# Designs tried in a protein design run: peptides against a protein of PDB entry 3KDP. Part 119

Target 1, 230 residues: chain A of PDB entry 3KDP
Amino acid sequence: PFLIFIIANIPLPLGTVTILCIDLGTDMVPAISLAYEQAESDIMKRQPRNPKTDKLVNEQLISMAYGQIGMIQALGGFFTYFVILAENGFLPIHLLGLRVNWDDRWINDVEDSYGQQWTYEQRKIVEFTCHTPFFVTIVVVQWADLVICKTRRNSVFQQGMKNKILIFGLFEETALAAFLSYCPGMGVALRMYPLKPTWWFCAFPYSLLIFVYDEVRKLIIRRRPGGWVE

## One batch from the design tools (peptide; made by RFdiffusion4, then SolubleMPNN)

Design b2_p19_4_s2 (from b2_p19_4, 15 letters changed)
Fold by OpenDDE base, seed 5:
Structure b2_p19_4_s2 (fold): chain B 230 residues (1-230), chain A 19 residues (1-19)
Amino acid sequence: as target 1 above (230 residues)
Amino acid sequence: DEWREEQLRRAKEILELVR
């Protein structure tokens, strides 16, 4: 997110505090819960691989897959960000290069895509309003990510939701997201203004996309063992 | 829209406090 922020010179879509909340609050507990997930049924039946070559290749492929999932997560966050700004009169094209004027407290006449002038205060309200949905989008997409990470080859439908700790982690993550989004004072403390609850659903298509992507990947792996998608 | 306007009002109040 920060790289795009710098390159495109757009208003800040996600604050540093929100990133810390993701890293410490939303990722850690679910990740630990995955350690207790039931082993894949095929792991114990799989023939020993050459530990020097096959293990390294598999680790690289797994890393690439997670990288792709992370990219989809970021795209979901940015989509929500751009939609909110567009609803407030700032089309994506207009946001390019706008950051300098946007962040200048002495400029109170920044124009939107429709010629409306925005004060510094008004702009910051909209910006901080965008921080929340970006964060929430990441959390919602992480639901799918956590579920699909239970297995490497087996479908979620085959493995099932057997890890109660993982389920607890999902609820904890969601509760934290709701707390950070709607608790009074979070605007001051975290620069996260409350978001309309319906915006939580904006992330669902991306969550579904990740789920479908991973299920297709796993299907290919099952049908073609040793393929490059493993 | 009414809900959003109320949230924006609250946001303005918060911004005034954080300045």
Scores: peptide ipSAE 0.035, ipTM 0.632, DockQ to the pose 0.044
Fold by OpenDDE base, seed 4:
Structure b2_p19_4_s2 (fold): chain B 230 residues (1-230), chain A 19 residues (1-19)
Amino acid sequence: as target 1 above (230 residues)
Amino acid sequence: DEWREEQLRRAKEILELVR
């Protein structure tokens, strides 16, 4: 998000405090849940053939998978951001280079894509309205990420949702997202304005995409043992 | 639309308080 902000000079899609809430609040419990997860039975039964090469290959594959998932996650967040701004009159193309004028408190006549003029206060309201759904989108996409990280090769349908800690983590993240999104005072404290509940569903296609991607990946691994995707 | 207007109203009120 921050890189796109710098490169495109668009209004900030996610505040620093919100980023910290993601990193410290939403990522920690899932990480713990994964640490306590029982190892996949097929992984534990297979001794590495070559400890040096197999570790390097595994690290590269894990890095690639996380990179791709991270890209999908970012796309989901930005999609939600652009949809909200578009609904408020700012089309994506119009946002390019707008940051300077957007952040200038002395400019109260910034035009949207339809010629409507926006005051500084109005612009900041819209900006802060985007912070919450971006955060929520990240959380929803992280649901998929957590579930897929449970298994390396087995389908989620085969392994099932047996980890109670993982399930608890999913609920905790959701509860945190709801708290930050709807609790009174969060708009002032965290610059996270309340979100319409329907916006939670904006992330679902991307979560589904991650699931499909991972299932396809795992299917390829199962059908082609020793392939470049393993 | 009514919900959005209400949220905008609340947001404006918040901004006025932080001003």
Scores: peptide ipSAE 0.024, ipTM 0.603, DockQ to the pose 0.042
Fold by OpenDDE base, seed 2:
Structure b2_p19_4_s2 (fold): chain B 230 residues (1-230), chain A 19 residues (1-19)
Amino acid sequence: as target 1 above (230 residues)
Amino acid sequence: DEWREEQLRRAKEILELVR
């Protein structure tokens, strides 16, 4: 997100502190949960595979899958960002290169895509309004990520929600998201303005996309064991 | 619309505090 911000010169979609909260708060517990689940799954899969070659290939495949999921997650965040800005009159194309004027306190007549002028204060309000839903979108997408990581081959429908650590992780990240989104003072502390509850649903298509992606991946693995998709 | 106006009001208050 930060790299895109710099390259595209768009208004900042996610604050630095919020990024840290995601990386340290929302990602850590899920990562731990995933580590435990993978360990359990790998213990069950211990066919005597050649430990060196198969481990390296498996690590590469896991890394690639994680990278793809991360990309989908980022896209979900940006989607939410662009939707909010578009609803406020700023179309995505208009945002390109707008940062310089956007962040200038002395420019109070920045025009949106429809010719409406925005003061610095108004612009910052809408910017900070985007931070929270971006964060929430990441969390909602992470729900899907956590659920799909339960198994490498089995469908989510087959494995079920048996991992207590996973359930705890889902609860914790959701509680954290709610806290950061709605707790008084978070707007000042984290530049995260309160979010209308309906915006929680904005991420659902991307969560569904991740589920579909993973189910398809697992289906391919089941049909073609030892393939590059594993 | 009422919710939006309330959020805008709160946001303005927050911005004044952050300045």
Scores: peptide ipSAE 0.020, ipTM 0.578, DockQ to the pose 0.044
Fold by OpenDDE base, seed 3:
Structure b2_p19_4_s2 (fold): chain B 230 residues (1-230), chain A 19 residues (1-19)
Amino acid sequence: as target 1 above (230 residues)
Amino acid sequence: DEWREEQLRRAKEILELVR
């Protein structure tokens, strides 16, 4: 998100401090949880692979899959960002190149897509209003990501939710998201202004999309062992 | 026009929440 901010010169969708909160608070515990996830029942039944030939191909395929999931996650965040800004009068096309004027404290007549003028304070409030739901969207999408990462081949419905650490990770990141979103003072401290609880649901379609994507991928792998999606 | 007005209303509500 920060790269897009720089390249497209749009208002900052997610603050640096918030990014750190994601890295330390929402990604670390889940990553640990995945390390302790019980192996798939079929892995131990597989014959030893040739480490020279199978490793490189497998790493590329895994990297591609995670790259795709990451792209969906980013798209979810930006979708929420653009929706909020559009609701505040700034259409996505109008945001391109707007950052310079947006961040200039001396310009108090920045026009939105409808000709409404915005003071510096007003537009910064809108910007910071975007930070919270962007963060929440990332967390909600990560729910699906964490769940699907438990297995490579088996469906989540087949493997089940056996890892207590993973469940704890999901709880922890959700609790952190709620804390950062609604605790008094977070708007000032982290530039994450509170939003209506309904905004939590804006990310659900993307979470579902990731879930469906992975289930379809796994289904293809099961039907076509050794395929390019494995 | 109705959509625009609704968006403006929502914007005001959001701004009120963050004040």
Scores: peptide ipSAE 0.018, ipTM 0.472, DockQ to the pose 0.033

Design b2_p19_4_s3 (from b2_p19_4, 16 letters changed)
Fold by OpenDDE base, seed 5:
Structure b2_p19_4_s3 (fold): chain B 230 residues (1-230), chain A 19 residues (1-19)
Amino acid sequence: as target 1 above (230 residues)
Amino acid sequence: EEEVKEMLELAKKVLELVR
């Protein structure tokens, strides 16, 4: 998100505080829960990794984490961001290059896509209004990410949802996201303004996409072991 | 620099709320 902010010169889509809330708040318990996941049925039938030749982090893993799943997550966040700004009169095309004038406190007549003028204070309210839904979008897509991480090759439907700690993690991260989004004073304390409940649903297509994509990937791996998608 | 100052002010406010 920050790279796109710089390259496209758009208003800041996700604040530093919200990033910290993701990294330190919502993701820790779910990540720990994976340590309690049951082993896949074929794990002991696989050859052990050779520590001299086999990298723990390989190109396939990097591609999966950052190039594929991470990209889908980012797209989900940006979709929510663009929807909110469009509802406030700023169409996506109009946002390109707008950052310079947007962040200038001395410019109080920035025009939206419909010719309405926005003061600096009004613009910052809209910007911070985007941060919370972007954060929530990341949490919603992380549900799918956590679930797909339960297995390497087996379908989630084959593995099941028996890990109670993982289920607890899903509830914990969701409850924390709701708390940060709706608790009185969060707008002042964290610049996290409350979001409309409908904005939670903006992430659902992307969460579903992650899940479907990974299940298809795993299906291909099961049918063609040692392929490029493994 | 302004963003850092804002973050520091926010951090102070959060610390005050937790006390």
Scores: peptide ipSAE 0.000, ipTM 0.349, DockQ to the pose 0.037
Fold by OpenDDE base, seed 4:
Structure b2_p19_4_s3 (fold): chain B 230 residues (1-230), chain A 19 residues (1-19)
Amino acid sequence: as target 1 above (230 residues)
Amino acid sequence: EEEVKEMLELAKKVLELVR
């Protein structure tokens, strides 16, 4: 998200505080929960990793994590961001290159896509109004990401949801996201303004997409072992 | 703090307008 902010010169889609809340708050417990996941049923049929030749983090893992799943997550966040800004009069095309004028406190006549002028204060309110829904969108897509990370090859339906710590992690990150979004004073303390409950649903198609994509990927791996998809 | 409070009040108004 921050790279697109720099490259496209759009208003800041995700604040530093919200990024910290993701990295230190919502992601930590779910990530730890994966250490308690049951081994895949076929693990004993796999050869041990050769520590001299097999990298723990390989190009396939980087491609999957950052190139595929990470891109879908980013698209979900940006979708929510663009929807909110569009509802406030800023169409996506108009946001390109707008950052410089957007962040200038001395410019109080920034026009939206409909010719309405926005003061600096009004613009910052809209920007901070985007941060919380973007954050929540990331949490919602992380549900799918966490679930798909349970297995490398087996379907989630084959593995099941037996990891109670992972289930707890899903509830914890959701509860934390709700707390940060709706607790009184969070707008002042964290610049996280409350969001409409409907914004939680904006991420659901992307969570479903992540899940379906990974299940299809795993299905291909099971049918064609040693393929480029693995 | 006062600026943040004003921003919060404005945010509430914007949210009410978008409802």
Scores: peptide ipSAE 0.000, ipTM 0.203, DockQ to the pose 0.038
Fold by OpenDDE base, seed 3:
Structure b2_p19_4_s3 (fold): chain B 230 residues (1-230), chain A 19 residues (1-19)
Amino acid sequence: as target 1 above (230 residues)
Amino acid sequence: EEEVKEMLELAKKVLELVR
């Protein structure tokens, strides 16, 4: 989000404090929970990793984590961001290069896509209104990410949901997201204005997309071991 | 806002190093 903010010069999609809440708050417990996942049924049939030649993180894993899944996550967040701004009169094309004028406190006549003028205060309200739904979108997408990370090759339906710590992690990140979204004072403390409950559902298609994508990927790997998808 | 500006400056420096 921050890279696109800089490159495209758009209004800030997600605050720095909110990013820290994702990285340190909502992601840590789920990530730790994966250490308690049961081994895949075929793990003993795999060759052991050579610690001298085999990297823990390989190009395929980077491509999967950042190049594929991470891009779907980002698209989900930005979709929510652009929808909110469009509902407030700012079409995506109009946002390009707008940051300089958007963040200038002395410019009180920034026009939206329909010619309506916006004061600095009004613009900041809209910006901070985007932060919470973007954050929630990331959390909802992370549900799918956590579930797909349970296994490398086996389907989630084969592995099952027996890891109680993982289930706790899903609950914890959701509860934390709800707390940060609706607790009084979060608008002042974190620049996260309360979101309409309907915005939670905006992320569901992307969460489902990640899940389906990974299940299809795993299916291909099982049917064609050593393919380009592995 | 100051924190965002600092992060922006850091990000610009990183981008300059990666270019």
Scores: peptide ipSAE 0.005, ipTM 0.328, DockQ to the pose 0.020
Fold by OpenDDE base, seed 2:
Structure b2_p19_4_s3 (fold): chain B 230 residues (1-230), chain A 19 residues (1-19)
Amino acid sequence: as target 1 above (230 residues)
Amino acid sequence: EEEVKEMLELAKKVLELVR
């Protein structure tokens, strides 16, 4: 999100505080819960990793995590961001290069896509209105990401949902996201303005896409072991 | 601009650590 903010010179889609809430709040418990996941049924049929040659994090894992799943997550967040700004009069094409004027406190006549002028204060309210839905979108997409991370090869349907700590993590991150989104005073304290409950559903197609994509990937790995998809 | 610069420096450091 931050790279696109710089390259496209668009208004800030996700604030630093919201990023910290993701990294320290919603991601920690789910990540810890994966340590309690049951081993895949075929793990004892695999050769042990050679610690001298095999890195824990290889280029393939980085490509999968950041290049594929991370891109889908980012697309979900930006989709929500662009929809909210479009509903407030700012179409995506109009946002390109707008950051300089958007962030200037002395410019109070920034025009939207329909010729309406926006004061600095009004623009910042709209910007901060985007932060919470973007955050919630990431949390909803993280549900799918957490579930797919349970296994490397087996389907989630084969592995099942027996890890009670992981289930607790899903509820905890959701409850925390709801708390941060709707608790009075969070708009002032964290610049996280409340969102309509309907905005939670904007992320669901992307969450489903991640899940389907990974299940198809795992199916290919099971049918063609040793392929480039592994 | 300073926050952007700090985040870019952090990103570079993380990229160097992964390499």
Scores: peptide ipSAE 0.000, ipTM 0.297, DockQ to the pose 0.021

Design b2_p19_4_s4 (from b2_p19_4, 16 letters changed)
Fold by OpenDDE base, seed 2:
Structure b2_p19_4_s4 (fold): chain B 230 residues (1-230), chain A 19 residues (1-19)
Amino acid sequence: as target 1 above (230 residues)
Amino acid sequence: EKWREEVLELAKKVLELVR
């Protein structure tokens, strides 16, 4: 998100504090919960990793995590961001290159896509209004990410939901997201303004997309072991 | 529409506090 902010010169889609809440708050417990996941049924039939040739983090894993799933997550967040700004009069095309004028406190006549002028204060309200829904979108997408990370090859339906710590992690990150979104004072402390409950549903298509994508990927791996999709 | 107005009003109050 921050790279796109710089490259496209758009208003800041996700605040630094919000990023810290994702990385240290909502991601930590779910990530730890994966250490308690049951091994796949066929794990003992696989050859051990060769520590001399097989890297723990390889190009294939990076491609999967950052090039595929990470891109879908980012698209979900940016979709929510663009919808909110469009509802407030700023169409996506109009946002390109707008950052310089957007962040200038001395410019109080920035025009939206419909010719309405916005003061600096009004623009910052709209910007901060995007932070919470973007954050919530990431959390909702992370539900799917956590579930798909349970297995490398087997379907989630084959593995089941037996890891109680993982289930706890899903509830914890959701509860934390709700707390940060709706607790009084969070707008002042974290610049996270409250959002309508309906905004939680904006991420659901992307969570479903990630889940379906990964199940199809795993199905292909089971049918064609040793392929580039693994 | 009503919700948006309430959020904008709250946000204005917050901005006044941060100034």
Scores: peptide ipSAE 0.000, ipTM 0.212, DockQ to the pose 0.042
Fold by OpenDDE base, seed 4:
Order: structure tokens, then C-alpha cells, then sequence
Structure b2_p19_4_s4 (fold): chain B 230 residues (1-230), chain A 19 residues (1-19)
């Protein structure tokens, strides 16, 4: 989000506080829960990793995490961001290069895509209104990401949802997201304004996409071991 | 426009709760 903010000069999609809430709040417990996941049913049938030649973090893992899943997550967040701004009169094309005027407190006549003028205060309200839905979108997409991370090769349907700590992590991150989104005072304290409950569903297609994509990937790996997809 | 008004009203309510 921050890279696109700089490159495209758009209004800030996700605040620093919300990023910290993701990194320190919603991601830690789910990530730790993976340490308690049961071994895959076929793990003992696989050759052990060669510690001299095989890295724990390889190019395939980086490609999967950042190049594929991370991009889908980013697209989900930006989709929510653009929808909110469009509903407030700012079409995506109009946002390009708008940051300079958007962040200038002395400009109180910034026009939207329909010619309506926005004061600095009004612009900041709508900007901060984007932060919470973007955050929630990331949390919803993280549900799928966490579930797919349970296994490298086996389907989630084969592995099952037996890890109680992982299930707890999903509820914890969701409860924390709800708390940060709806608790009185969060708008002032964290600049996280409340969102309509319907915004929780905006991320569902992307969460489903991640899940389906990974299941298809795993299916290909099972059918064709040693492929580039593994 | 309707959404904008709702957002602004919500923001005002939040500010009132914190004051």
C-alpha cells in the first residue's frame, strides 16, 4: 500500500497505525499457531531436506508468499479502497497524482470526479474511513492465507481443521479486528473509523480466490511431483 | 453522495462520543 501511495501519488490507503495493528496484533497469534499444526500424512514418505544445499526460505517460497499470495492480498485491499473512494465521488483515475493537493491543509477546494469540492477535514475523514475497511480486508484474506499455510502439499480437506490453536487464532484476529473497528474512541485514538458490516464481505471473493488457487496448486503438485509449482 | 453523508454523520457521532 505504501509503495503505491508513493509511486501513484494517491491518498494514503492504509495508515501506519493500522499496519502496526496487522503486524503486531492480528498476525502474531495465527502465525504462532502454525507451530502446533499436525504433520502432513505423507511427510514421512518424503526425503529429508539437505541442510547443506536446501534453504528453508527458497525462491519458490518467496514467489508464493510475495509474488502470488501477497499480490492477491494487495489487490483485495486496493479493491476495497477504490470502492470506498468511488462511493465518495473519487474515481480511481482521479486519484492518480491527487496526494499533493489531498494532504495540503491549506487547499479546501479539492474537486472529486463529479466537481464537488472537499475541505481538508472532509478529505481526512474519508481517508481514515478507508483505513479500517482496508485493515478488515487484510484480516479476512489472512483467514484463507492461514488455512492454506497449514500444509505444503496436502489439501486442507485431507489435513482437516484439527489444530485448535489455529482455530483460536482465527477467532482472536477476527475479534481484535472487530474491537478495533467498532470500539468507541478508536476513531480518535487510532484514526480507525467504524465501517458498515457489509464491508467485511468485500474481501470474501479474494479470500476464496486464494483458497481455490492454493488448492489447485496443491492438486497439481500431488498429480505431478517435482514440478515448478512445488 | 448518500454514503458520504452517512460517513460524515458517523464521524460526527464518534467525535461526540470521545468528547
Amino acid sequence: as target 1 above (230 residues)
Amino acid sequence: EKWREEVLELAKKVLELVR
Scores: peptide ipSAE 0.000, ipTM 0.199, DockQ to the pose 0.050; fails the geometry check
Fold by OpenDDE base, seed 5:
Structure b2_p19_4_s4 (fold): chain B 230 residues (1-230), chain A 19 residues (1-19)
Amino acid sequence: as target 1 above (230 residues)
Amino acid sequence: EKWREEVLELAKKVLELVR
């Protein structure tokens, strides 16, 4: 999000505080829960990693985390961001290069796509209104990400949802997201304004996409072992 | 639109309190 903010010069889509809430809040318990996941049925049939030649973090893992899943997550967040701004009169094309004037507190007549003028205070309210839905979108997408991380090769349907700690993690991250989104004072403390409940559903297509994509990937791996997808 | 106006009013009040 921050890279696109710099490159496209758009209003800040996700605040630093919200990023910290993701990294330190919503992601910790779910990540720890994976340590308690049952081993895949074929794990003992696989050759052990050669510690001299095989890296623990390989290019394939980085590609999956950042190049595929991470990009889908980012797309989900940005979709929510652009929809909110469009509903407030700022079409995506109009946002390009707008940051300089948007962040200038002395400019109180920034025009939207329909010629309406926005004060600095009004603009910042809209910006901070985008932060919470973006954050929630990431959390909803993380549900799918956590579930697909249960296995490397087997389908989630084969593995099942037997890890009670993982289930607890899903509820914990959701409860924390709701707390940060709706608790009184979060607008002041974290610049996270409350969102309409409908915004929680904006990420669902992307969560489904991640899930389907990974299941298809795993299916290909099972049918064609040693392929380029591994 | 009414919900948006209420949220905006609340946000304005919060901003006034910080200031």
Scores: peptide ipSAE 0.000, ipTM 0.214, DockQ to the pose 0.042
Fold by OpenDDE base, seed 3:
Structure b2_p19_4_s4 (fold): chain B 230 residues (1-230), chain A 19 residues (1-19)
Amino acid sequence: as target 1 above (230 residues)
Amino acid sequence: EKWREEVLELAKKVLELVR
């Protein structure tokens, strides 16, 4: 989000504080929970990793994490961002290069896509209104990410949801997201304005997409080992 | 690479559905 903010010069889609809340708050417990996951049923049929030749993190893993799943997450977040701004009169094309004027407190006549002028205060309200839905979108997508990370090859339906710590992690990150979104004072403290409850559902299609995508990927890997899908 | 493209296309379709 911050990279696109700098490159495209758009209004800030996700605040630094909200990013920290994701990295340190909502993601930590779920990530730790994966250490308690049961081994896949076929783990003893796999050859041991050769530490001299086999990297723990390979290009395929990076491609999956950043090139596939990470891109779907980013698309989900940015979709929510663009929808909110469009509903407030700022079409996506109009946002390109707008950051300089958007962040200038002395410019109080920034025009939207319909010619309406926006004061600095009004613009910042809209910006901070985007932060919470973007954050929640990431959390909802992370539900799917956590579940798909349980296994490399086996379906989640084969592995099951027996890891109680992982289940706890899902509830914890959701509860934390709800707390940060709706607790009084969070708008001032974190620059996250209250989220309409309906925006929680905006991320569900993306979460489902990630889940279905990974299950199909795993199915292909099981049927065609050594294919380009790995 | 083709798989990534298909996923991105599917992601775009989902984005359109959420619009």
Scores: peptide ipSAE 0.000, ipTM 0.187, DockQ to the pose 0.021; fails the geometry check

